Peptides against a protein of PDB entry 2YKT. Designs and how they scored, part 189

Target 1, 231 residues: chain A of PDB entry 2YKT
Amino acid sequence: SRSEEMHRLTENVYKTIMEQFNPSLRNFIAMGKNYEKALAGVTYAAKGYFDALVKMGELASESQGSKELGDVLFQMAEVHRQIQNQLEEMLKSFHNELLTQLEQKVELDSRYLSAALKKYQTEQRSKGDALDKCQAELKKLRKKSQGSKNPQKYSDKELQYIDAISNKQGELENYVSDGYKTALTEERRRFCFLVEKQCAVAKNSAAYHSKGKELLAQKLPLWQQACADPS

## One batch from the design tools (peptide; made by RFdiffusion4, then SolubleMPNN)

Design b2_p24_3_s2 (from b2_p24_3, 13 letters changed)
Fold by OpenDDE base, seed 1:
Structure b2_p24_3_s2 (fold): chain B 231 residues (1-231), chain A 24 residues (1-24)
Amino acid sequence: as target 1 above (231 residues)
Amino acid sequence: DIEKKLKEIEEKLAEVEEERKRDE
């Protein structure tokens, strides 16, 4: 029946969230943590590289003929520092606004969804059983009426069961329909949350990239000219 | 029938999501 099919669809939505989405989200969070750790490693390695560059700048500053190049090398390191600050802000956002929040939600979600599904199943079954009971009783009544010498005796009762079946059928259909809508809403909400949090990360990432581009674009011509135009 | 209903639900969900975005 239509209601049975929709019921199966509803259950499948909940099961998909619990068995596919949530495990995948946990994996996503884990991969995110790995990515964060790797980026932290890059940050550390980069610091070592540019610290070494600063040392070269110090040597240039101490030279008699290359002092101006020392300033250039220091500027290069400073620009890197500023870019790194933007990266750190991005990473902080990545951790606090995406990973932490997703982790908190996914940790609590399993119990919630299990309970929600169970509640839905219980009520759906209850309504279904009530409907089936009425249908069975009507069938029994009709059999009695057909074999009776006084069929009119059962006419009022038959009408009552027909009305009850109609009402219960409608209630079941509405309940399952609403259940399906609710399930889809739950699923969509979770994806939307992920998208929104990822957008926040993207925004901060964009700021990082923009700052880097801006700083480098500003200074690069100066640095390129340094060797050709000794001060 | 179910496909039609699904489409209606999807449209409603989209509307709700847009409303949510506006409220934020």
Scores: peptide ipSAE 0.010, ipTM 0.398, DockQ to the pose 0.045
Fold by OpenDDE base, seed 2:
Structure b2_p24_3_s2 (fold): chain B 231 residues (1-231), chain A 24 residues (1-24)
Amino acid sequence: as target 1 above (231 residues)
Amino acid sequence: DIEKKLKEIEEKLAEVEEERKRDE
């Protein structure tokens, strides 16, 4: 029946979220944490590299013929520091605005969805059982009427059951339909949340890349000319 | 296949970028 099919679809939405979406989201979060750790590792390694560059700048500054190149090397290290600061801000956003929030939601979601599905199933079954009962009673009544010498005695009661069945059928269909819409909304909400949080991270990432590009674009021409210019 | 999926994504991104340029 239409209601049975719709019921199946509704259950499948909840199952898809619980069995496919949420596990995948947990994996996504785990991969994100790994990515964050790797970026932190890059940051640490880069610090060592540019600290060593500063040392080279110090040596240049102490020289008689390369003093101005010391300033260049210091500027290179400073630009790196600024880029690194921007990266750290991006990473904080990545952690706090994406990973942490997703982790909190996915943890609570399993219990929530289980409860929501159970509630839906219970109510759906209750309405279905009530309908079945009325149908069974009507069938029994009709059997009695057919065997009776006075079938008109049962006519009013038969009409009452017919009306009740119609009403309960409609109620069940509406409930299942609404349930399906609700389930789809729940699914969409979760995807939207992911997209929105990822957008926030993307904006912060863009800021990091923009800042780096800006700083390097500003300084690189100066650095490139440093060796060509006489002291 | 990861490489195949990546290629598909790159192609889609390129398409989106071209559309963006046309709208400017």
Scores: peptide ipSAE 0.000, ipTM 0.326, DockQ to the pose 0.045
Fold by OpenDDE base, seed 4:
Structure b2_p24_3_s2 (fold): chain B 231 residues (1-231), chain A 24 residues (1-24)
Amino acid sequence: as target 1 above (231 residues)
Amino acid sequence: DIEKKLKEIEEKLAEVEEERKRDE
């Protein structure tokens, strides 16, 4: 029946969230933590590289013919420091605004969805059972009527069962329909939450990239001409 | 808040279960 099909669809939405979305989200969080760790590693490695660059700048400053290049090398290291500061801010946001919040949500969601699905199933079954009971009673009544010498005796009761069946069928259909809408809303809400949090991270990432591009664009022409200028 | 909603659902679920038991 239409109601049975819609019921199946409703259950499938909940099951998809519980068995597909949430596990995938946990994996996403885990991969995010790995990504964060790798970026932290990049930060550390970059520090070593640019510290070594500073050392080269010191040597240039001590030379007789390359002193001005020492300043250039120091500037390169300083720009890196500023870019790195922006990266660290992005990483903090990535951790606090995305990973932590998603982790909190996914850990709480399993019980919530289980309870919501169970509630829906219990009420749906209750309404379905009530409908089935009325249908069974009507069938019994019709059998009695067919075997009776006075079928008119059962006519009023038959009408009552027909009306009851119609009403209960309508209630069941409405309940299942509302349940399906609710389930779809729950699913959409979770995807929207993910998208919104990812957008926030993207904005912070854009700020990091923009600042880096700006700083490098300002200094790069000066650095490029340094070797062409006389000492 | 998920915790608040969970509590509400659990309470409603308990009510529905009790109603079902009465109808059996």
Scores: peptide ipSAE 0.023, ipTM 0.514, DockQ to the pose 0.020
Fold by OpenDDE base, seed 5:
Structure b2_p24_3_s2 (fold): chain B 231 residues (1-231), chain A 24 residues (1-24)
Amino acid sequence: as target 1 above (231 residues)
Amino acid sequence: DIEKKLKEIEEKLAEVEEERKRDE
């Protein structure tokens, strides 16, 4: 029946979230943490590299013939520092605005969805059982009527059962329909939340890339000319 | 708030289950 099919679809939505979405989200969070750790490692390693560059700049500044190149090397290190500061801000946002919030939700969601599905199933079954009971009673009544010398005496009661069955069928169909809409809404809400949090990360990432591009674009022509200029 | 909603669902579930048992 239509209601049975819709019931199956509803259950499948909940199961898909629990068995596919949530495990995938946990993996996404784990991969995000790995990515964050790697970027933090890059930042640390880069600091050592550019500190060494500063040392080279100091040596140039102490020379008689290459003093101006010392300033260039210092500028290169300073631009790197500013770019790394922007990266650290992006990573902070990545951690706080995406990973932490997703982790908090996914830890509770399995229990929540299990309870929601169980509630739906219990109520759906209750309505179904009530319908089946009413149908069974009508069948019993019809058997009595067939064996009776006066079947007309059961006609009013038969009509009452028919009406009750119709009402219960309608209620069941409406409940299952609403349940399906609710399940789809739950699924959509989770994807929307992920998208919104990822947008925040993307915004901060854009700021990082923009700042880096601006700083390098400003200074690179000067650095490229440094060796051509006389002391 | 997931915790709040979870509690609400659990309470409603308990009510439905008790009602079902009474109707059996």
Scores: peptide ipSAE 0.024, ipTM 0.485, DockQ to the pose 0.020

Design b2_p24_3_s3 (from b2_p24_3, 13 letters changed)
Fold by OpenDDE base, seed 4:
Structure b2_p24_3_s3 (fold): chain B 231 residues (1-231), chain A 24 residues (1-24)
Amino acid sequence: as target 1 above (231 residues)
Amino acid sequence: DIKEKLEEIDKKLEEVKKIKEEDE
């Protein structure tokens, strides 16, 4: 029946969220944590590299013929420090605004969805059972009427069951329809939340990249000319 | 090729935009 099909669709939405979306989201969070750790590692490695660059700048400053190049090397290291600060800010946002919030939600969501599905199933079954009972009773009544010498005796009761079946069928269909809409809304809400949080991360990442680009664009021409200028 | 992948993404995004506008 139409109601049975819609019921199956509704259950499938909840099952998809619980069995596919939530596990995938947990994996996404785990991969995010790995990515964060790797970026922290990059930060540390970069610090070592640019500290070594500072050392080269110190040597240039101590030289007789390359003193001005020492300042250039120091500026290169300083620009890196500023870029690194922006990266650290982005990473903090990535951790606090995406990973932590998603982790909290996915943990709570499993229990919530299980309860929501159970509630829906219980009420759907209750309405379905009531409908089935009325249908069964009508069938019994019709059999009794066919065997009776006075079928008219059962006509009023037959009409009552027909009316009850019609009403209960309508109620069941409406309930299942609303249930399906609710389930789809729950699914969409979760995807929207993920998208919104990822947008925030993207914005912060863009700020990091923009600042780095600006700093490098400002200084790079100066660095490029340093070797061409007479010492 | 990164360029080809980006073009594919842009195409998909435009399609999604059209669908959204039609459904509004």
Scores: peptide ipSAE 0.000, ipTM 0.266, DockQ to the pose 0.119
Fold by OpenDDE base, seed 2:
Structure b2_p24_3_s3 (fold): chain B 231 residues (1-231), chain A 24 residues (1-24)
Amino acid sequence: as target 1 above (231 residues)
Amino acid sequence: DIKEKLEEIDKKLEEVKKIKEEDE
């Protein structure tokens, strides 16, 4: 029946969220944590590299013929430090605004969805059972009427059951329809949440990249001329 | 209707997928 099909669709939405979306989201979070760790590792390694560059700058500054190149090397290291600061800010955002929040949501969601599905199933079954009961009673009444010498005696009751069946059928159909809409809304909400959080991270990432580009664009011409234009 | 909105989104996503495939 239409109501049965709609019921199946509704249950499938909840199952898809619980069995496909949520596990995939947990994996996404895990991969995000791994990515964060790797970026932190890059940061640490870069620090060592540019600290060594500073040492080279110190040596240049102590020289008689390459003193100005010391300043260049120091500037290179300083730009790196500034870029690193932007990266750290991005990583904090990545952790706090994406990973932590998603982790909190996915943890709460399993219990919520289970309860929501159970509630829906219970009510759907209750309405279905009530409908079935009325249908059974009507059938029983019709059998009695057919065997009776006075079928008109049961006419009023028959009409009452017909009306009750119609009403209960309508209620069931409306309930499962609303249930399906609710389930789809729940699914959409979860995807929207993910997209919105990812957008926030993207904005922070853009800020990191823009700052880095700006700093390098400002200084790179100076550095490129340092050897060609000794002063 | 949420179903209609979702269907529209799916159509857009398919278009994006095609564009991506063309750029590869």
Scores: peptide ipSAE 0.011, ipTM 0.335, DockQ to the pose 0.037
Fold by OpenDDE base, seed 5:
Structure b2_p24_3_s3 (fold): chain B 231 residues (1-231), chain A 24 residues (1-24)
Amino acid sequence: as target 1 above (231 residues)
Amino acid sequence: DIKEKLEEIDKKLEEVKKIKEEDE
């Protein structure tokens, strides 16, 4: 029946969230943590590299013929430090605004969805059983009427059951329809949350890239000139 | 907005169901 098919679809939405979406989200979080760790590693490694560059700058500053290049090397290292600071800020945001929040939600979601599905199933079954009961009673009544010498005796009761069946059928259909919409809304809400959090991360990432570009664009011509014009 | 979108989806699904029933 139409109601049965819609019921199946509704259950499948909940199952898809629990069995496909949530596990995939957990994997996404895990991959995010790995990515964060790798970027933290990059930051640490970069610090070592540019600290070594500072040492080269110190040597230049102590030289007789390359003293001015010491300042250039120091500036290069400083610009890097500023870029790395922006990266660290981005990583902090990535952790706190995306990973932590997703992790908190996914851990709570399993229980919530299970309860929601169970509630829906219970009510759907209740309405279905009530409908079936009325249909069964009507069938019994009709059998009695067919065997009776006075069928008119049962006419009013038959009409009552017919009306009850019609009403219960409508209620069941509406309930299942609403249930399906609710389930789809739950699914969409989860995807929307992911998209919104990812947008926040993207914004912070853009800020990191922009700052780096600006700093390098400002200083690079100066550094190039220092190399081209020996003192 | 979400409600409207869901209603549209529901209508489309109903239409698809009708088409399938007609093709059977």
Scores: peptide ipSAE 0.018, ipTM 0.325, DockQ to the pose 0.031
Fold by OpenDDE base, seed 3:
Structure b2_p24_3_s3 (fold): chain B 231 residues (1-231), chain A 24 residues (1-24)
Amino acid sequence: as target 1 above (231 residues)
Amino acid sequence: DIKEKLEEIDKKLEEVKKIKEEDE
């Protein structure tokens, strides 16, 4: 029946969220944590590299003929430090605004969706059973009427059952239709949440890249001419 | 129609977003 098909579709949406979306989201979070760890590793390695650059700057400052190049090397290291600070801010946001929040949501969803599906199933069954009961009673009544010498005795009751069946069928159809819409809304809400959190990450990433570009663009011309103008 | 249902869902989502923004 139409209502049965709609019911099946509704259950399938919940099933898809629980069995496909949520596990995939958990995997996404795990991959995000790995990515975060790798970026932290890059940060640490970069620190070592630029600390070594500072050491080269110190040596230049101690030299007789390359003193001014010491300042250049120090500036290069300082710009890196500032860029690194922006990266750390981005990573903090990535962790707090994306990973943590997604992890919290996916944990809550397991319980929520199970309860929501159960509630829907219980009510759907209740309405279906009520409809079936009325249909069965009408069938019994019609059998009695056919065997009776006075069929008109049952006419009013037959009309009552017909009306009840019509109403209950309409209620069931509306309920399963609304249930399907609700399920789809739940699914879309989860995707939207992911998109919104990823947008926040994108904004922070853009800030990191912009700051780095600006700092380097400002200083690079100065650094490029340093060797051409010996003191 | 699935398309019509999706459009209705989008409207509901927009309403929910507005409510959240108002509560913040």
Scores: peptide ipSAE 0.011, ipTM 0.354, DockQ to the pose 0.051

Design b2_p24_3_s4 (from b2_p24_3, 11 letters changed)
Fold by OpenDDE base, seed 2:
Structure b2_p24_3_s4 (fold): chain B 231 residues (1-231), chain A 24 residues (1-24)
Amino acid sequence: as target 1 above (231 residues)
Amino acid sequence: DIEEKLQEIEEKLKEIEKIREEDE
């Protein structure tokens, strides 16, 4: 029946969220944490590299013939520091605005979805059982009427059951239909949330890349000319 | 009609988002 099909569809949506989406989201979060850790590692390694560059700059500054190159090397290190600061801001956003929030939601969601599905199933079954009961009672009444010498005696009651069945059928169909819409809404909401959070990360990432590009574009020509220019 | 159903869902989502914004 239409209602049975819709019921199956509704249950499948909830199951898909619980068994496919949420586990995948947990994996996504785990991969994100791994990515964050790797980027933190890059930050640390970069610091060591540019600290060593500063040391070279210090040596140049102590020389009589290469003093100006010391300033260049210091500028290179400073630009890196600024880029690194921007990266740290991006990472902070990545952690706080995406990973943490997703983690909190996915944990809560498991319980919520289980409860929501159970509630839906319980109410759907209740309505179904009520319908079945009315149908069974009508059937019994009809059998009794057929065996009676006065079938007209049961006519009013038969009409009442017919009306009740029609109403209960309609209620069940509406309930299941609404349930399906609700389930789809829940699914879409979760995807939308992910997209929105990822957009925030993308925005912060863009800022990081833009800042880096800007700083390097500004300074690189100066650095390239440093060796050609007399002291 | 799938399109009609989708529209209804989108409207519900908007309502939910509005409620969330109000609660924040």
Scores: peptide ipSAE 0.020, ipTM 0.456, DockQ to the pose 0.050
Fold by OpenDDE base, seed 5:
Structure b2_p24_3_s4 (fold): chain B 231 residues (1-231), chain A 24 residues (1-24)
Amino acid sequence: as target 1 above (231 residues)
Amino acid sequence: DIEEKLQEIEEKLKEIEKIREEDE
């Protein structure tokens, strides 16, 4: 029946969220944490490299013929520092605005969805059982009427059961339909939340890349000419 | 938000269970 099919679809939505979406989201969060850790490692390694570059700049500044190259090397290190600051801001947002929030939600969501599905199933079954009972009673009444010397005495009761069945059928269909809409809304809400958080990450990432490009584009021509200029 | 909704659902489930017990 239409109601049975809709019921199946509703249950499948909840199952998809619980068995596919949520586990995948947990994995996504885990991969995000790994990525964050790797970036932190890169940051640390980069610091060591540019600290060593500063040391080379100090030596140049102490030389008789390469003093101006010392300033160039210091500028290179300073630009790196500024780029690194922007990266740290991005990582902070990545952690606080994406990973932490997703982790909090996904942890609670399993319990919520389980309860929501259970509620839906319980109420759906209750309405279905009530309908089945009413149909069974009508069938019994019709059997009695066929065996009776006065079938007319059951006519009013038969009409009452028919009306009751119609009402219960409509109620069940509406309930299942609403349940399906609710389930789809729950699914969409979760995807939307993920998209919104990723948009924030994308904005911060864009800012990081833009800042780096801007700083390097500004300074690189100067640095490229440094060795051609006389002391 | 999620916790509040969960609490509401749990309360409703209890109510439904009571109704079922009364009908049995």
Scores: peptide ipSAE 0.040, ipTM 0.641, DockQ to the pose 0.019
Fold by OpenDDE base, seed 4:
Structure b2_p24_3_s4 (fold): chain B 231 residues (1-231), chain A 24 residues (1-24)
Amino acid sequence: as target 1 above (231 residues)
Amino acid sequence: DIEEKLQEIEEKLKEIEKIREEDE
C-alpha cells in the first residue's frame, strides 16, 4: 500500500542517517583532527626556522657592511609571525567552531535518532493496528448481516465502521507522510549544519590567505631590492 | 524543497499503486 511504502521510506531515511551519515561524520571529524595536528606541527617547525632567520638578522645588524640587510631579515620574520597568527586564529576556529561542535552533535544524535525512530514506529504500528481492527470488525459485521433474517438491522453500524475505517486510513496516511517529511528535514538539518560550519572555516581561511597575500605583496619588492641598495 | 520532493514521491507511489490495482 501507499502508506506501507511511505513507511518504508521513512524508516530508510532514519537508518541512512544512523548507519551512513553519522559514521561518515565521525570519520570526517577524525580526519579533521588529523589535519589540525599536522598544521600545528607545521606551525611549530616554522617557528624554529624563522627564529633561526632572526638570528641571521641579528648577525647582519651587528656587521658594519650589512646592517640594512638585518632589517630586511627581521621584516621577513615579522611578516611570517603575522601570517602565523592568522593561521592560529583559523585553527582555533577550525577546532572550536567546527570539530568540537560536530563532535558534540554526532555523539548526542545516536540516542536521539534511535528514540525518534522508535517513537515513529510505535505510533505508526498503533495506528495501523487500530485500522486493522476496524476492518476486521466490519468484516465480522458483514458476515453476521449476511446470515441474519433482518440485515437492515446492521446497516447503521456498517456505515459507522466504514466511516471509522476511512478516518483511520486518512490519519495513518497523514501520519506517515508527516513522518517522512520530518525525517527528510532531520537529514537536511544535519547537512545544513555541516555546511554552515564549513562556511565559517572558509571565511577564516580566506582571511588567513588574504592577510598573507597583502603582507607579502607589500614587502616583497623592498626585500628584492635590498641587495642592490648601497650600504 | 522537501515538500515538493515528497509530493513527487507521493504521486509516484499513487501511480505505482494504480498499476498494481490494474494488474489485479
Scores: peptide ipSAE 0.021, ipTM 0.429, DockQ to the pose 0.023
Fold by OpenDDE base, seed 1:
Structure b2_p24_3_s4 (fold): chain B 231 residues (1-231), chain A 24 residues (1-24)
Amino acid sequence: as target 1 above (231 residues)
Amino acid sequence: DIEEKLQEIEEKLKEIEKIREEDE
């Protein structure tokens, strides 16, 4: 029946969230943590590299013939520092606004979904059982009527059961339909949340890249001319 | 692909809405 099919679809949505989405989300979080760790590693390694560059700049500044190149090397290191600051902000957001929040949600979601599904199933079954009961009673009544010498005496009751069945069928269908909508909404909400959090990360990442591009674009011509212009 | 899943959900939701409108 239509209601049975829709019921199956509803249960499948919950099942998909619990068995596919949530595990995938956990994996996503794990991969995010790995990514964060790698970027932190890059930041640390970069610091060492540019600290060493500063040391070279100090040596240049102490030289008699390469003083101006010392300033260039210092500027290079400073620009890197500013870029790294932006990266750190991005990483902080990535951790706090994406990973932590997703982790908190996924931990609670299994319990929530189980409860929600159970509630739906219980109510659906209750309505279904009530419908089945009415159908069974109608069948019994019809059987009794067929065996009776006066079947007309059961006509009013038959009509009442038919009406009751129709109403209960409609109620069941509506409930299952609403249940399906609710389930789909739950699924959509989870994807939307993920998208929104990724948008926040993307915004911060854009700021990092923009700042880096701006700073380097501003200074690179100066640095490129430093050796050609010994003044 | 999240976008594909979202699209699928949106399509299904539209279908549900259509069914509801047809039943009204």
Scores: peptide ipSAE 0.020, ipTM 0.452, DockQ to the pose 0.063

